Peptides against a protein of PDB entry 5T59. Designs and how they scored, part 18

Target 1, 112 residues: chain A of PDB entry 5T59
Amino acid sequence: TTPTMQSTSLLTEHLGYPPISLVDDIINAVNEIMYKCTNAMEKYLMQRNIIGKKDFSDEIKIGTAKLESLLENSVDKNFDKLELYVLRNILSIPSDLLEENRFRLLHHEKLV
Target 2, 90 residues: chain B of PDB entry 5T59
Amino acid sequence: EHIRFQRLVQVCNKALEESIRKLQSWEKIHECFPNYGQTREGIENLTVCQQQVIKLWSNLSRVEFDAIFHERSIEEKLNQLDDLINKARS

## One batch from the design tools (peptide; made by RFdiffusion4, then SolubleMPNN)

Design b1_p10_3_s4 (from b1_p10_3, 6 letters changed)
Fold by OpenDDE base, seed 5:
Structure b1_p10_3_s4 (fold): chain B 112 residues (1-112), chain C 90 residues (1-90), chain A 10 residues (1-10)
Amino acid sequence: as target 1 above (112 residues)
Amino acid sequence: as target 2 above (90 residues)
Amino acid sequence: SRKRSRPARK
């Protein structure tokens, strides 16, 4: 279940930013890292594309692309799960605090 | 007492570990380079690549995630959230 | 250089 608007508002006030912003940072970071890794591998192998009298450039390009796809699928799967978990269980407010009196408490604590 | 930040670190590490797991398989890597990997020199190059990718993945993720957590002050904020919840329930 | 195949998140 998606977090409520009330929960998001309260957490945004507390954090100084919307909870989803943290998740976006994490996912963007891992995506960048992913392509840095695959790019590095391709560059390394392309500098070593000739073995004996054979040129393996085509095989290297195709192979690296396959590994990239493999990593992409795994990253997507695992970090989609991470997003759901973080928003539901970490950056969340228990239901007993999602009441008017408790909202005032959180606001009061911030101002005092 | 403070549990949320610990959980955040745990789930991040788990996601990173699960994501790189398939690249840790030599068989999967070799399958992508069937002819290249039949040469001695090719095997050596692929071995280095596998090791370096895993190392790069680990190092970059550590540095970048720590930077994010710092910039967002997430440990402090999550600890405060834990405290607020505990106080409200007392 | 290889171009990324997936767009960045929001």
Scores: peptide ipSAE 0.168, ipTM 0.946, DockQ to the pose 0.115
Fold by OpenDDE base, seed 1:
Structure b1_p10_3_s4 (fold): chain B 112 residues (1-112), chain C 90 residues (1-90), chain A 10 residues (1-10)
Amino acid sequence: as target 1 above (112 residues)
Amino acid sequence: as target 2 above (90 residues)
Amino acid sequence: SRKRSRPARK
């Protein structure tokens, strides 16, 4: 389930940014990396598109597009799982710390 | 005692590894280039391409993720979070 | 997946 508003607020105060911002950075980075990888692959093969008397340019374009789609689907799946895990299990505050006295502890430690 | 940052690194590595797994399959690569891969030169080119893409994926992800972790000071923040939790439970 | 916005880097 989604973290509580209280947990998000406390973590935002602690981190200096909302927890989701870290996840966004990670996901945006991997998406950019994915494109760079597939683009590099296409360029490499397109420079080697002619073998013998046959031009494989069309096959290369289609093939690299297929691989990009496969990678994109896998990235989406695995990093959606990552997002859930990070927000629920890493960037999380145990319920006992959400009580009034424990809540104050987080603020107190920041101010001290 | 500090566990959260280690877990973050682990799940990031796992996600990266699982994401690139299909490209690590020669069969998956070859099936995308059925005619190109029937030529000797094509096989050689695809082999090099596969290896280089995997290396590029690994290197870029290492550099970019380390930069993110540094910019967000996430190791320090997660260690502090661990300490706060442990203190609250004591 | 949803579109993610990327905050400015420090």
Scores: peptide ipSAE 0.247, ipTM 0.948, DockQ to the pose 0.138; fails the geometry check
Fold by OpenDDE base, seed 3:
Structure b1_p10_3_s4 (fold): chain B 112 residues (1-112), chain C 90 residues (1-90), chain A 10 residues (1-10)
Amino acid sequence: as target 1 above (112 residues)
Amino acid sequence: as target 2 above (90 residues)
Amino acid sequence: SRKRSRPARK
């Protein structure tokens, strides 16, 4: 399930930043990397666009665009899963520690 | 004892691997360049291109993710979180 | 998919 407000607050205090910020960094990074990869691919092939007497520039542009779309869809799918997993299972506080008596522990340890 | 950071690395690697998997398929690559890939030189160029892109993907992701983890001090923070949880349960 | 912000690194 979605993280509670309490867990988010406690984790923000612990981390020094909201948990979602880490996920944002990761996803932004992979998106940037993705487009760098596809751009590099297009440029590489466009430098080799003529084979014999035939110019394959149009096919290269279309083909690289298709691969970009394919990669984009895959990145979106897999890193959406990553986001859910990280927020639910890694950057999370077990329910037993969210009870009234246990809830104070993380905050107390931070202050002491 | 410390498990959360290990899981973070694991899930990141898995997401990266799954994301690039389709580009690792020669069939998928070739399908995007049906005429270009019917030439000897085209096949050679596509082969090199595929390999280089995968390497670029791997190298850039490693560098960038490590930088993020460092800037966020996430290993230390997750280890501390594990310790706090374990302490609370003891 | 949503637009995400990425603060400058320290």
Scores: peptide ipSAE 0.247, ipTM 0.948, DockQ to the pose 0.138
Fold by OpenDDE base, seed 2:
Structure b1_p10_3_s4 (fold): chain B 112 residues (1-112), chain C 90 residues (1-90), chain A 10 residues (1-10)
Amino acid sequence: as target 1 above (112 residues)
Amino acid sequence: as target 2 above (90 residues)
Amino acid sequence: SRKRSRPARK
C-alpha cells in the first residue's frame, strides 16, 4: 500500500525531509558504489589483459559488462523491494494514528 | 520499544547482501571470462578481483550508508517516531 | 527502477 499524503506530510514534518529522500540517498549511493566496483574490476583485469601471447582485452570488456548487467539487475530488484518496505513499514504512520485526535497529538508533540 | 531503525539496518544489510550474491558465485564469474579463465594466470587474476570487489562493495556501502544515516539523523528520528506511536497508543 | 534524485545532505 502506498503511503497516504497525510502520512507523508506528517513524516516530512517530523523528519525535516520527505521520507522518499532517505530512500533516494540510499539508492543513489548503492548505484554509485556498484559502478565503482565494476569499474575497479575492469581496470584491474585490463592491467592484466595479456597472458602469454594472447590479448584478452575484448573478452575482459565484454565479461565485465556482463557482470555489471547482472549486478545492476540484482541491485534494482533488491533495492526496489527495500524502497517499498521502508516507505510502507518503517517510514510510516499506522493508520489508527491518522485519526483526528491522534493526528493532533503528533502535531502537538512537534509544535509544543 | 524501538524497532524501526533496527529494521532499517536489517533491510539495508539484506539488500546489500542479496545484491552482491551474484558476484560471489565463482561459476558466474568464470562464465563471463570463458577463455581468460582457462589460463592459470587468468584464474588467479579473477580470484583476486572477485575478492577485492566484494571487499570494496562491503567497505563502501558501510561508509556511505552510515554517512547517510548520520546526515539524516534517522536513528534519532525513528526512535522518536516509535516513542510517539507508543505514547499515542498508551 | 525509477530515476532518483539526490538533494543536498544535512
Scores: peptide ipSAE 0.253, ipTM 0.948, DockQ to the pose 0.133; fails the geometry check

Design b1_p10_4_s1 (from b1_p10_4, 5 letters changed)
Fold by OpenDDE base, seed 2:
Structure b1_p10_4_s1 (fold): chain B 112 residues (1-112), chain C 90 residues (1-90), chain A 10 residues (1-10)
Amino acid sequence: as target 1 above (112 residues)
Amino acid sequence: as target 2 above (90 residues)
Amino acid sequence: MKLARELLSS
């Protein structure tokens, strides 16, 4: 099930920010981490690009790019799943609480 | 009783672990450096690189995600949400 | 040399 406008509003009021903002923070963070990791990997290997009489700079650049792509695909897949799960199952309000009487209860609890 | 924050942490860890899984494969690493990995020094460098990038991934994600959770007060908010739901159903 | 140093040096 997808979150409703009402649940989003209630959660935004409760959290102080829209639920999607948390997910955005998480996804942005992992993307940043991902590129930091691949960048560090490339730099590490590029400092070790000469073995004997051979220069492996081109292979290192291509190889690290391939690994970056591989990691990107995996991150995209897994954090897309995470986003759906979080928004649907964690940052969610059960339908019974979306009724008028329950809605008032939530507001009352917040104000008390 | 309080389940939502625990679930959040679990799914975050799972996503992080599954995401780095491919880099944990030596075969996949070696495939990206077929000639470099045919040298002794190359293998050594790749081995160290693989180990350290995985550690870097883990360390950075821990620090950044904890910071996000703190800044968003998400544990407290999710616990409160659990309490509200349970109270409403009682 | 640690990989983390490569990141910090950049």
Scores: peptide ipSAE 0.143, ipTM 0.932, DockQ to the pose 0.019
Fold by OpenDDE base, seed 3:
Formats: structure tokens, C-alpha cells, sequence
Structure b1_p10_4_s1 (fold): chain B 112 residues (1-112), chain C 90 residues (1-90), chain A 10 residues (1-10)
């Protein structure tokens, strides 16, 4: 089910932050990791760019850029799915708990 | 009883594993370096690079995601959410 | 030999 304003408000109060903030942290982290990995690959290979008498620097730069693009596409796809799943199924409040009588239970528990 | 945090970890791991899958393919790696990979030394370098980047991906993701989960207290919060839901349904 | 060294140097 799609997150509602009511769910977002309740979860924000419960978590101490909006649910989307967790997802943002995760996505920002994986993007940082992704570029660290590709940068490391390029540097590693560039230190080994000469085989025999041939310089493969240009091929290495192009090749690592291609791998970065492949990884970017995969990260975007998979973490878009993750975002949807987390917000819909993990950081969610079931409809029965959003009913008036159940809603009051959440407020009560916070005050106890 | 507590299921949401476990699901979060599972979904994160799945996304990480699926994201790195193409780099786990030697064929995909080799295709990006067609001439470099025709040399013995090039193959050796690419092999080490492939193995190391996969390990780096795994290690960095573990450290960073655990830090996020800790800073956001998400395990505790999700467990509490499970408890609230279960209590409401009882 | 380790890729991690490349990150540490950055």
C-alpha cells in the first residue's frame, strides 16, 4: 500500500525523523561506496597501465568508465526498488492500526 | 515476532548483491578491456582488480550501513513498531 | 596489490 500522510506523521514521531531520511542515508551511502570502488579500480589499473612496451592508459580510462556506468545503472534500479519496498512494507503502519481506536493506542503507548 | 528489521537487512543485502552482480562476471570485465585483457599480465591485473573491488564493495557497504542503522536506532525502532502492531491486533 | 591502498592514498 502507498504511504499516507497519517502514516508518515506517526512514523516520524516514532522514529524521531521522517521515514524517507533513512532511505536517503542508505542511497547516499551506496552512491559514495560506488564511486569509491570505481575510483579505486581506475587507480589500481593505471598503476599497471604499461604492459611490455604498450601503454594502455586510454583503454583503462574508457573501460573503468564503462564499468562505472554499468554499476550506476544497476545501483539506481535496485535501490529504487529498495526505496519503494522499505517505505511501503517496512516503514509502514497497517490499515487496521490506522483506524481511530487503534490510532489512539499508539498515542497512549508514547505517553506511558 | 520481530520481522521488520530482519526484512530491512535482507532487502539491503539483496540490493547490494544484485547491484554488484555484473562486476562478478569475468566476461563483462574483460569486455571493457579487450586489448589489455589479451595480455597475460593484463588478465592477472584484471583478475586481482575484480576480486578486490568486490571485497571492497562488501566491506564498505557493511560498515556504512551498520553505521546508518546504529545512528538511526532502526533495529530498536522497528522492533517497537512490530510490538505496537502485534499489541494492537491482540 | 590491494585495492584498499588506493583508497587510503586518496
Amino acid sequence: as target 1 above (112 residues)
Amino acid sequence: as target 2 above (90 residues)
Amino acid sequence: MKLARELLSS
Scores: peptide ipSAE 0.138, ipTM 0.932, DockQ to the pose 0.019
Fold by OpenDDE base, seed 4:
Structure b1_p10_4_s1 (fold): chain B 112 residues (1-112), chain C 90 residues (1-90), chain A 10 residues (1-10)
Amino acid sequence: as target 1 above (112 residues)
Amino acid sequence: as target 2 above (90 residues)
Amino acid sequence: MKLARELLSS
């Protein structure tokens, strides 16, 4: 079930930030890590681009780019799933709490 | 009982693991470097590269995700959420 | 040399 506007508001109050902000942090981090990894890989291989008398620089660049693409696709797929799961199942408020009387509980705890 | 933070950690780890899965395939690596990987030295370089990039992936993700979780106080917040839910249901 | 060093050097 997609999070309601009401649940988002309540969670934002509880967390001190919108739930999506956490997901954004995670996704931004993994993207950064991804490109750091591929960059490191390319540089490592480019320092070892000559084997015997052959220069494999072009192949290394193309190959690393292919691996980057593979990783990008996988990251996108898996972290899209993660985003959906987190927002629906972790950063969520059960229906029994999405009643007016139950909202008081969250508000009360904030005031204490 | 507290369950949400544990689930968060689990799904993060799963996403990270599944994301790096293709790089863990030697066949996939070798396919990207068909001629380079035909040389002994090239194979050695690719092997080391593969191993190290996976380690780098793991280490960086651990550090960065822990930092995020700390900055967002997410364990505490999720535990509190669990408690609130349990209290409401009691 | 490790990939981590390559990353740090860039």
Scores: peptide ipSAE 0.144, ipTM 0.933, DockQ to the pose 0.019
Fold by OpenDDE base, seed 5:
Structure b1_p10_4_s1 (fold): chain B 112 residues (1-112), chain C 90 residues (1-90), chain A 10 residues (1-10)
Amino acid sequence: as target 1 above (112 residues)
Amino acid sequence: as target 2 above (90 residues)
Amino acid sequence: MKLARELLSS
């Protein structure tokens, strides 16, 4: 099931930030890494664009763009799954503990 | 006892591995460069490029994800969460 | 021959 507002509030207090913020950091990082990789790939090949007096610059640009799209689609798919899993199964509180007892325990542990 | 952080690392690694899988296919790489890949030099360049991009992907993701986990203190927080849940159920 | 060098040089 989808995380409740109560669980989000409790986890935010525990973490010091909303659970979604961690996921956002992860997704932003992988997106940056993705474009760095594809950019480096294009630059590497563009430095080697002439073979046998033939210029392959256009083919390289098109080809690297296709690979970028392929990678982008895969990243989107897999990290959407990751987001769902993390929020539902890792950064989650069991339903039986979503009561005052859990809240008090959290505060008590902070004092210890 | 502590399971949540382990799971986080596992799913992150899985997502990274699955994301780069298409680039690990030589067929996928070659089909994007049909004429370039028909030359000896082109094949050599594509081979090196494929190997290097996969390594770059792995290295950058390791460094950046570890930094995120540290900045968010997520291992400690998830361990504490496990402990809190276990204590509440005892 | 290093792709990482391409990234660092950019």
Scores: peptide ipSAE 0.143, ipTM 0.932, DockQ to the pose 0.019

Design b1_p10_4_s2 (from b1_p10_4, 6 letters changed)
Fold by OpenDDE base, seed 2:
Structure b1_p10_4_s2 (fold): chain B 112 residues (1-112), chain C 90 residues (1-90), chain A 10 residues (1-10)
Amino acid sequence: as target 1 above (112 residues)
Amino acid sequence: as target 2 above (90 residues)
Amino acid sequence: MKRARELLSS
């Protein structure tokens, strides 16, 4: 189940930003890290592309691209799961507390 | 009592660990460089490369995620959320 | 998960 508008509003007020913004930061960060890693790998190997008078540049480029793809797929899968979990179970308000009475109480406690 | 931030850290670590698992496989690394990896020097280079990229992944993720958590004040906010919820239920 | 990719492609 996706968070309700009410839950999102309450959490946004509490956090000072929408819950999704935190997830956005995390996902953006890991993507940046991912490409920094693959770029570093390619550069490292390309500096060592010639062995025994044989140039392995093409193989290195293809190989690093394959590794990048593998990493991309894994990152996508795992951080999609993370996003779902965080929004459902961490940045969430229990449904029983979203009732009118409890909603007011939660809001009041925050302001006090 | 305070559980949400702990869970956030746990799931972040899990996602990072699961994501880098493919690069931790020497078999998968070698498969991407079938001829390069048949040379002594190639194997050495790939070994060092694998080690370094995994370290880079770990270090960058630690620094960046901690920065995000700090900038978003997420530990404090999640602890407060736990407290508010618990109080509302009492 | 599209955020970074979308930004880079824009």
Scores: peptide ipSAE 0.121, ipTM 0.942, DockQ to the pose 0.106
Fold by OpenDDE base, seed 4:
Structure b1_p10_4_s2 (fold): chain B 112 residues (1-112), chain C 90 residues (1-90), chain A 10 residues (1-10)
Amino acid sequence: as target 1 above (112 residues)
Amino acid sequence: as target 2 above (90 residues)
Amino acid sequence: MKRARELLSS
């Protein structure tokens, strides 16, 4: 099930930030890491672009671009799944705690 | 008892591992450099490059994700959430 | 993932 507004509010109060903010941090981090990796690959190989009398610069650029695309697709797929799982199953409040009588528990515990 | 943070770490690791899997394939790497990879030096360079990138991926992800988890105090918060849920159900 | 790319490009 999709997180409810109540769940989001309660979790935001508990966490001190909206649940999606954690996911945002994770997604932003992995994307930054991804491009650092692909950039490093390109730079490393471009420093070694000439073998004998042949210049492989064009092939290196195309090849690294292909690898970047491959990595991008995989990151997108896997971290989209991660986002859904985290928001639905980890950063979630069970239905029994979403009952009106249980709402005060989280709030009460925070104030004590 | 405390399960949510463990699950968070697990799914993060899984996502990271699955994401880098294609780059761990030598065949995939070589296919991207068909002529470069036909040279001895090219093969050597690609081999080192592959190894370094995988290490970089692993190291950066570890450092950055740990920093996020710390800054967000997520282990403590998720443990508290587990405790609250368990208490409510008792 | 779209939002991530947008943030990185900013």
Scores: peptide ipSAE 0.116, ipTM 0.942, DockQ to the pose 0.107
Fold by OpenDDE base, seed 3:
Structure b1_p10_4_s2 (fold): chain B 112 residues (1-112), chain C 90 residues (1-90), chain A 10 residues (1-10)
Amino acid sequence: as target 1 above (112 residues)
Amino acid sequence: as target 2 above (90 residues)
Amino acid sequence: MKRARELLSS
């Protein structure tokens, strides 16, 4: 068994769910929040689309789409980094615990 | 003694802060609305919109991430993990 | 990051 497989199994047993499930929740949440924010922005500005006698609806739609794209790219970049960090450094089993004697300790603590 | 959950919160906050940074730039906002932003009323609307969306981002993130952490019992689980690691090293 | 979009399309 590879260390990665061992750590995943141990963490799944400890957490009650696979480590990736937490990351999935976080990623899904931020994506939902992102689109809620951009949608709110568009709606707010579209309610204020006429200034004087000029209708800025088209510009608002294009502008908010650009901002959405900008935010989407930033979210993708930063939360990909987050996923990597969490899985490698937070939800991880150090090598000393993967040794047989320390592995037994983990199981023992769970049973007692 | 317990460090993993703190790190999780920190990295989440960092990712959220870095992600919203572009929207915090007035220049970036204004560039997306070149004609609308040339009007006084347009500038006012964009200013309020920018402030509100940033606040919405912050509030929704706080509520949703805290809910995830609670539902997954991640603070308790990470503290237990820290304890197990510390015991193994002692 | 495809998770959210996949859920929305399902």
Scores: peptide ipSAE 0.125, ipTM 0.943, DockQ to the pose 0.101; fails the geometry check
Fold by OpenDDE base, seed 5:
Structure b1_p10_4_s2 (fold): chain B 112 residues (1-112), chain C 90 residues (1-90), chain A 10 residues (1-10)
Amino acid sequence: as target 1 above (112 residues)
Amino acid sequence: as target 2 above (90 residues)
Amino acid sequence: MKRARELLSS
């Protein structure tokens, strides 16, 4: 289930930042890494675009673009799943602790 | 006792591994370069390229994710969360 | 992951 506002508030207080911020960092990082990888691949091959007397530049550009798309799709799928899992199962507070008495306990522990 | 951070690391690794899996397929790589890959030199270049990109993926992800976890103090925070939950249930 | 791409392109 989707985290409640109460859970988000408590976790934000505990973490010092909203739970989604961690996920954002992870997602941003992997996307940056992804494009660094595909860019490196293209540059590497473009420096080796001539084989014998034939220029393969066009094929390299098209091919690397296809690989980028392939990687994009895979990253999107897998890290969407990751986001859901992290927010639901890792950065979460059990429902029984969201009751009034337990809620106060969490605040008490922080203040002490 | 402490389980949340371990789970975080596990799911991150899984996502990274599954994301790069298709690039680990030589067939997928070769399909993108049908004529280039018909030359000896082209095959050699593609082979090196594939190996290097996978290494780059692995190295960058390790460094960047560790940096994120450190900057967010997430191990400590998740351990504390585990402790709070366990204490509340005791 | 739209937000991620937007952040990278900004």
Scores: peptide ipSAE 0.123, ipTM 0.943, DockQ to the pose 0.107

Design b1_p10_4_s3 (from b1_p10_4, 8 letters changed)
Fold by OpenDDE base, seed 2:
Structure b1_p10_4_s3 (fold): chain B 112 residues (1-112), chain C 90 residues (1-90), chain A 10 residues (1-10)
Amino acid sequence: as target 1 above (112 residues)
Amino acid sequence: as target 2 above (90 residues)
Amino acid sequence: MENARKLLSE
């Protein structure tokens, strides 16, 4: 089930931040890590670009770009799935507890 | 009883593991460097590069994700959420 | 960046 506005409000109050903010942090982090990894690969190989008097710089640049693309696609796919799962199943309040009576109870317990 | 934070860690690890899988394939690596990988030195360089980047991925993700979890106090908050939900159902 | 370089340089 998709999170409701009510659920989001309750979770925001509980967390001190909107649930999506955590997901954003995670996604931003993995993107940064991804580019650090690919950049490191390129630099490492470019320092070793000449073998037997042959310059492989162009191949290295193209190759690392391909790897970056592969990694980007995989990261996008897997962390999109993660986002959906986290927001729906982890940072969520069961619908049966979003009824008026249960909602008040949950809110009250949080404040006590 | 407390299940949400455990699930968060699990799905994060799964996403990270699935994401790096392509780089764990020597075939995929070699395909990106067809001529470079035909040389002895090239193979050696690619092998080391592959090994180290996978380690880098793992290390950076561990450090960064733990930092996020700490800064967001997410374990505590999710445990509290579990408790609140369980109490509301009782 | 520095960590990446160090790890790959090992």
Scores: peptide ipSAE 0.137, ipTM 0.938, DockQ to the pose 0.018
Fold by OpenDDE base, seed 1:
Structure b1_p10_4_s3 (fold): chain B 112 residues (1-112), chain C 90 residues (1-90), chain A 10 residues (1-10)
Amino acid sequence: as target 1 above (112 residues)
Amino acid sequence: as target 2 above (90 residues)
Amino acid sequence: MENARKLLSE
């Protein structure tokens, strides 16, 4: 089920930030990590680009770019799934709590 | 019972593991370096790269995700959410 | 060991 505006508002109040902000942090982090990993690999191999009489610099650049693309695609796919799951199943409020009487429960807990 | 934070950690780990899976394939790595990987020294270098990049991925993700969870106080907030839900259903 | 350290230091 897709989160409602009401649930988002209540969760924002509870969390102190919109639920999507957590997901954004996670996605931003993994993207940064991804590029750090591929960059490190490229640099490592480029420092070892000559074997015997052959210079493999071009192959290394192309190869690492291919690996980066593979990783990008996988990250995008898996973390899109993560986003949906987190927002729908973890950062969610059951419909029964969205009723008027139970809405007060969330407010009451905040005030206590 | 607190379940939401545990699930968050689980799905994060799953996403991370599935994302790096292709790099865990030696065949995929070697395919990207067809000539370089035909040399003994090249194979050695690629082997080290593969092993260490996976470790780097794991270490960086652990540190960064833990930092996010801490900064967002998400364990506490999710536990509170679980408690609220359980209380409402009791 | 040195090789591993270099990669992880990036």
Scores: peptide ipSAE 0.124, ipTM 0.937, DockQ to the pose 0.017
Fold by OpenDDE base, seed 3:
Structure b1_p10_4_s3 (fold): chain B 112 residues (1-112), chain C 90 residues (1-90), chain A 10 residues (1-10)
Amino acid sequence: as target 1 above (112 residues)
Amino acid sequence: as target 2 above (90 residues)
Amino acid sequence: MENARKLLSE
């Protein structure tokens, strides 16, 4: 089941913010963390780019870029699934609560 | 009684674990540095780098996600949602 | 130890 406008409205009222805002925070956070990690890897290895008389700087730059790409693809895939799951199954209102009689209960509980 | 926040934490952890899985593979790491990883010193550097980046990933994720959950008061809100649903069904 | 700390400080 996909989230409805009614569900979104009710949840926004309950949460104090739209449900998607939480997901956006999570997605933004993991993206920031991802780039911090790959940047740290590159810096760490670039400080150790010379072994013997050979400079591995180019290989390190290419290699870390490849790892970043792999991680980026995995993050995108897994957190797209997360977004779908959270919005459909966690930040959701079951159909029985969306019925008129139960809908009033939700409003009543907020007022009391 | 309260299940939604637990599920949120679980799905977040699952997504984080699955996302970092490729970096947990030594084979994948080594493949990205084919010549560097043929040296003893290179292997040592890559080993330390791999271990520490995974730890960094875990630590940053824990801190940032906990901050989000706190700022959004999501545990309280989800518990309240569970309670409302349970009342509606009783 | 120091090397590990440098990476974690990023």
Scores: peptide ipSAE 0.118, ipTM 0.937, DockQ to the pose 0.017
Fold by OpenDDE base, seed 4:
Structure b1_p10_4_s3 (fold): chain B 112 residues (1-112), chain C 90 residues (1-90), chain A 10 residues (1-10)
Amino acid sequence: as target 1 above (112 residues)
Amino acid sequence: as target 2 above (90 residues)
Amino acid sequence: MENARKLLSE
């Protein structure tokens, strides 16, 4: 099930930040890494764009763009799944603890 | 006992591995460079490029994700969460 | 080989 507002609030208190912030950090990081990788590929190949008498610069640019698109799609898909899993199963509070008496335990531990 | 952080690491690794899978396919790489890949030198360049970018992906992700986990103190927080849950159920 | 690594290293 989707995390509740109550769960989010409790986890935010526990973590010191909203659970989604961790996911955002992860996704931002992988996106940065992705573009660093594709940029590196393009630069590497562009430095090797001439084979014999042929200049493959245009093909390299198009090809690396295609690879970037493929990687983007895969990253988006897999990290969307990751986001859902993390928020639902890792950064989550079991439903049996989402009772008033159980909330006291979380608050008590924070105060001690 | 402490399971959440381990799961976080696992799912992160899985997502990273699955994401880079397309670049691990030589066929897909070659298809993007149909003429360049018909040359000996082109094949060599693509091969090296593919290998190195995969390593770069792995290294960068390791460093960056570890940094995130540290900055967010997520291992400690998740362990504490596990403990709280276990305590509540005892 | 080493030069190739350097080009792809950040």
Scores: peptide ipSAE 0.139, ipTM 0.937, DockQ to the pose 0.017

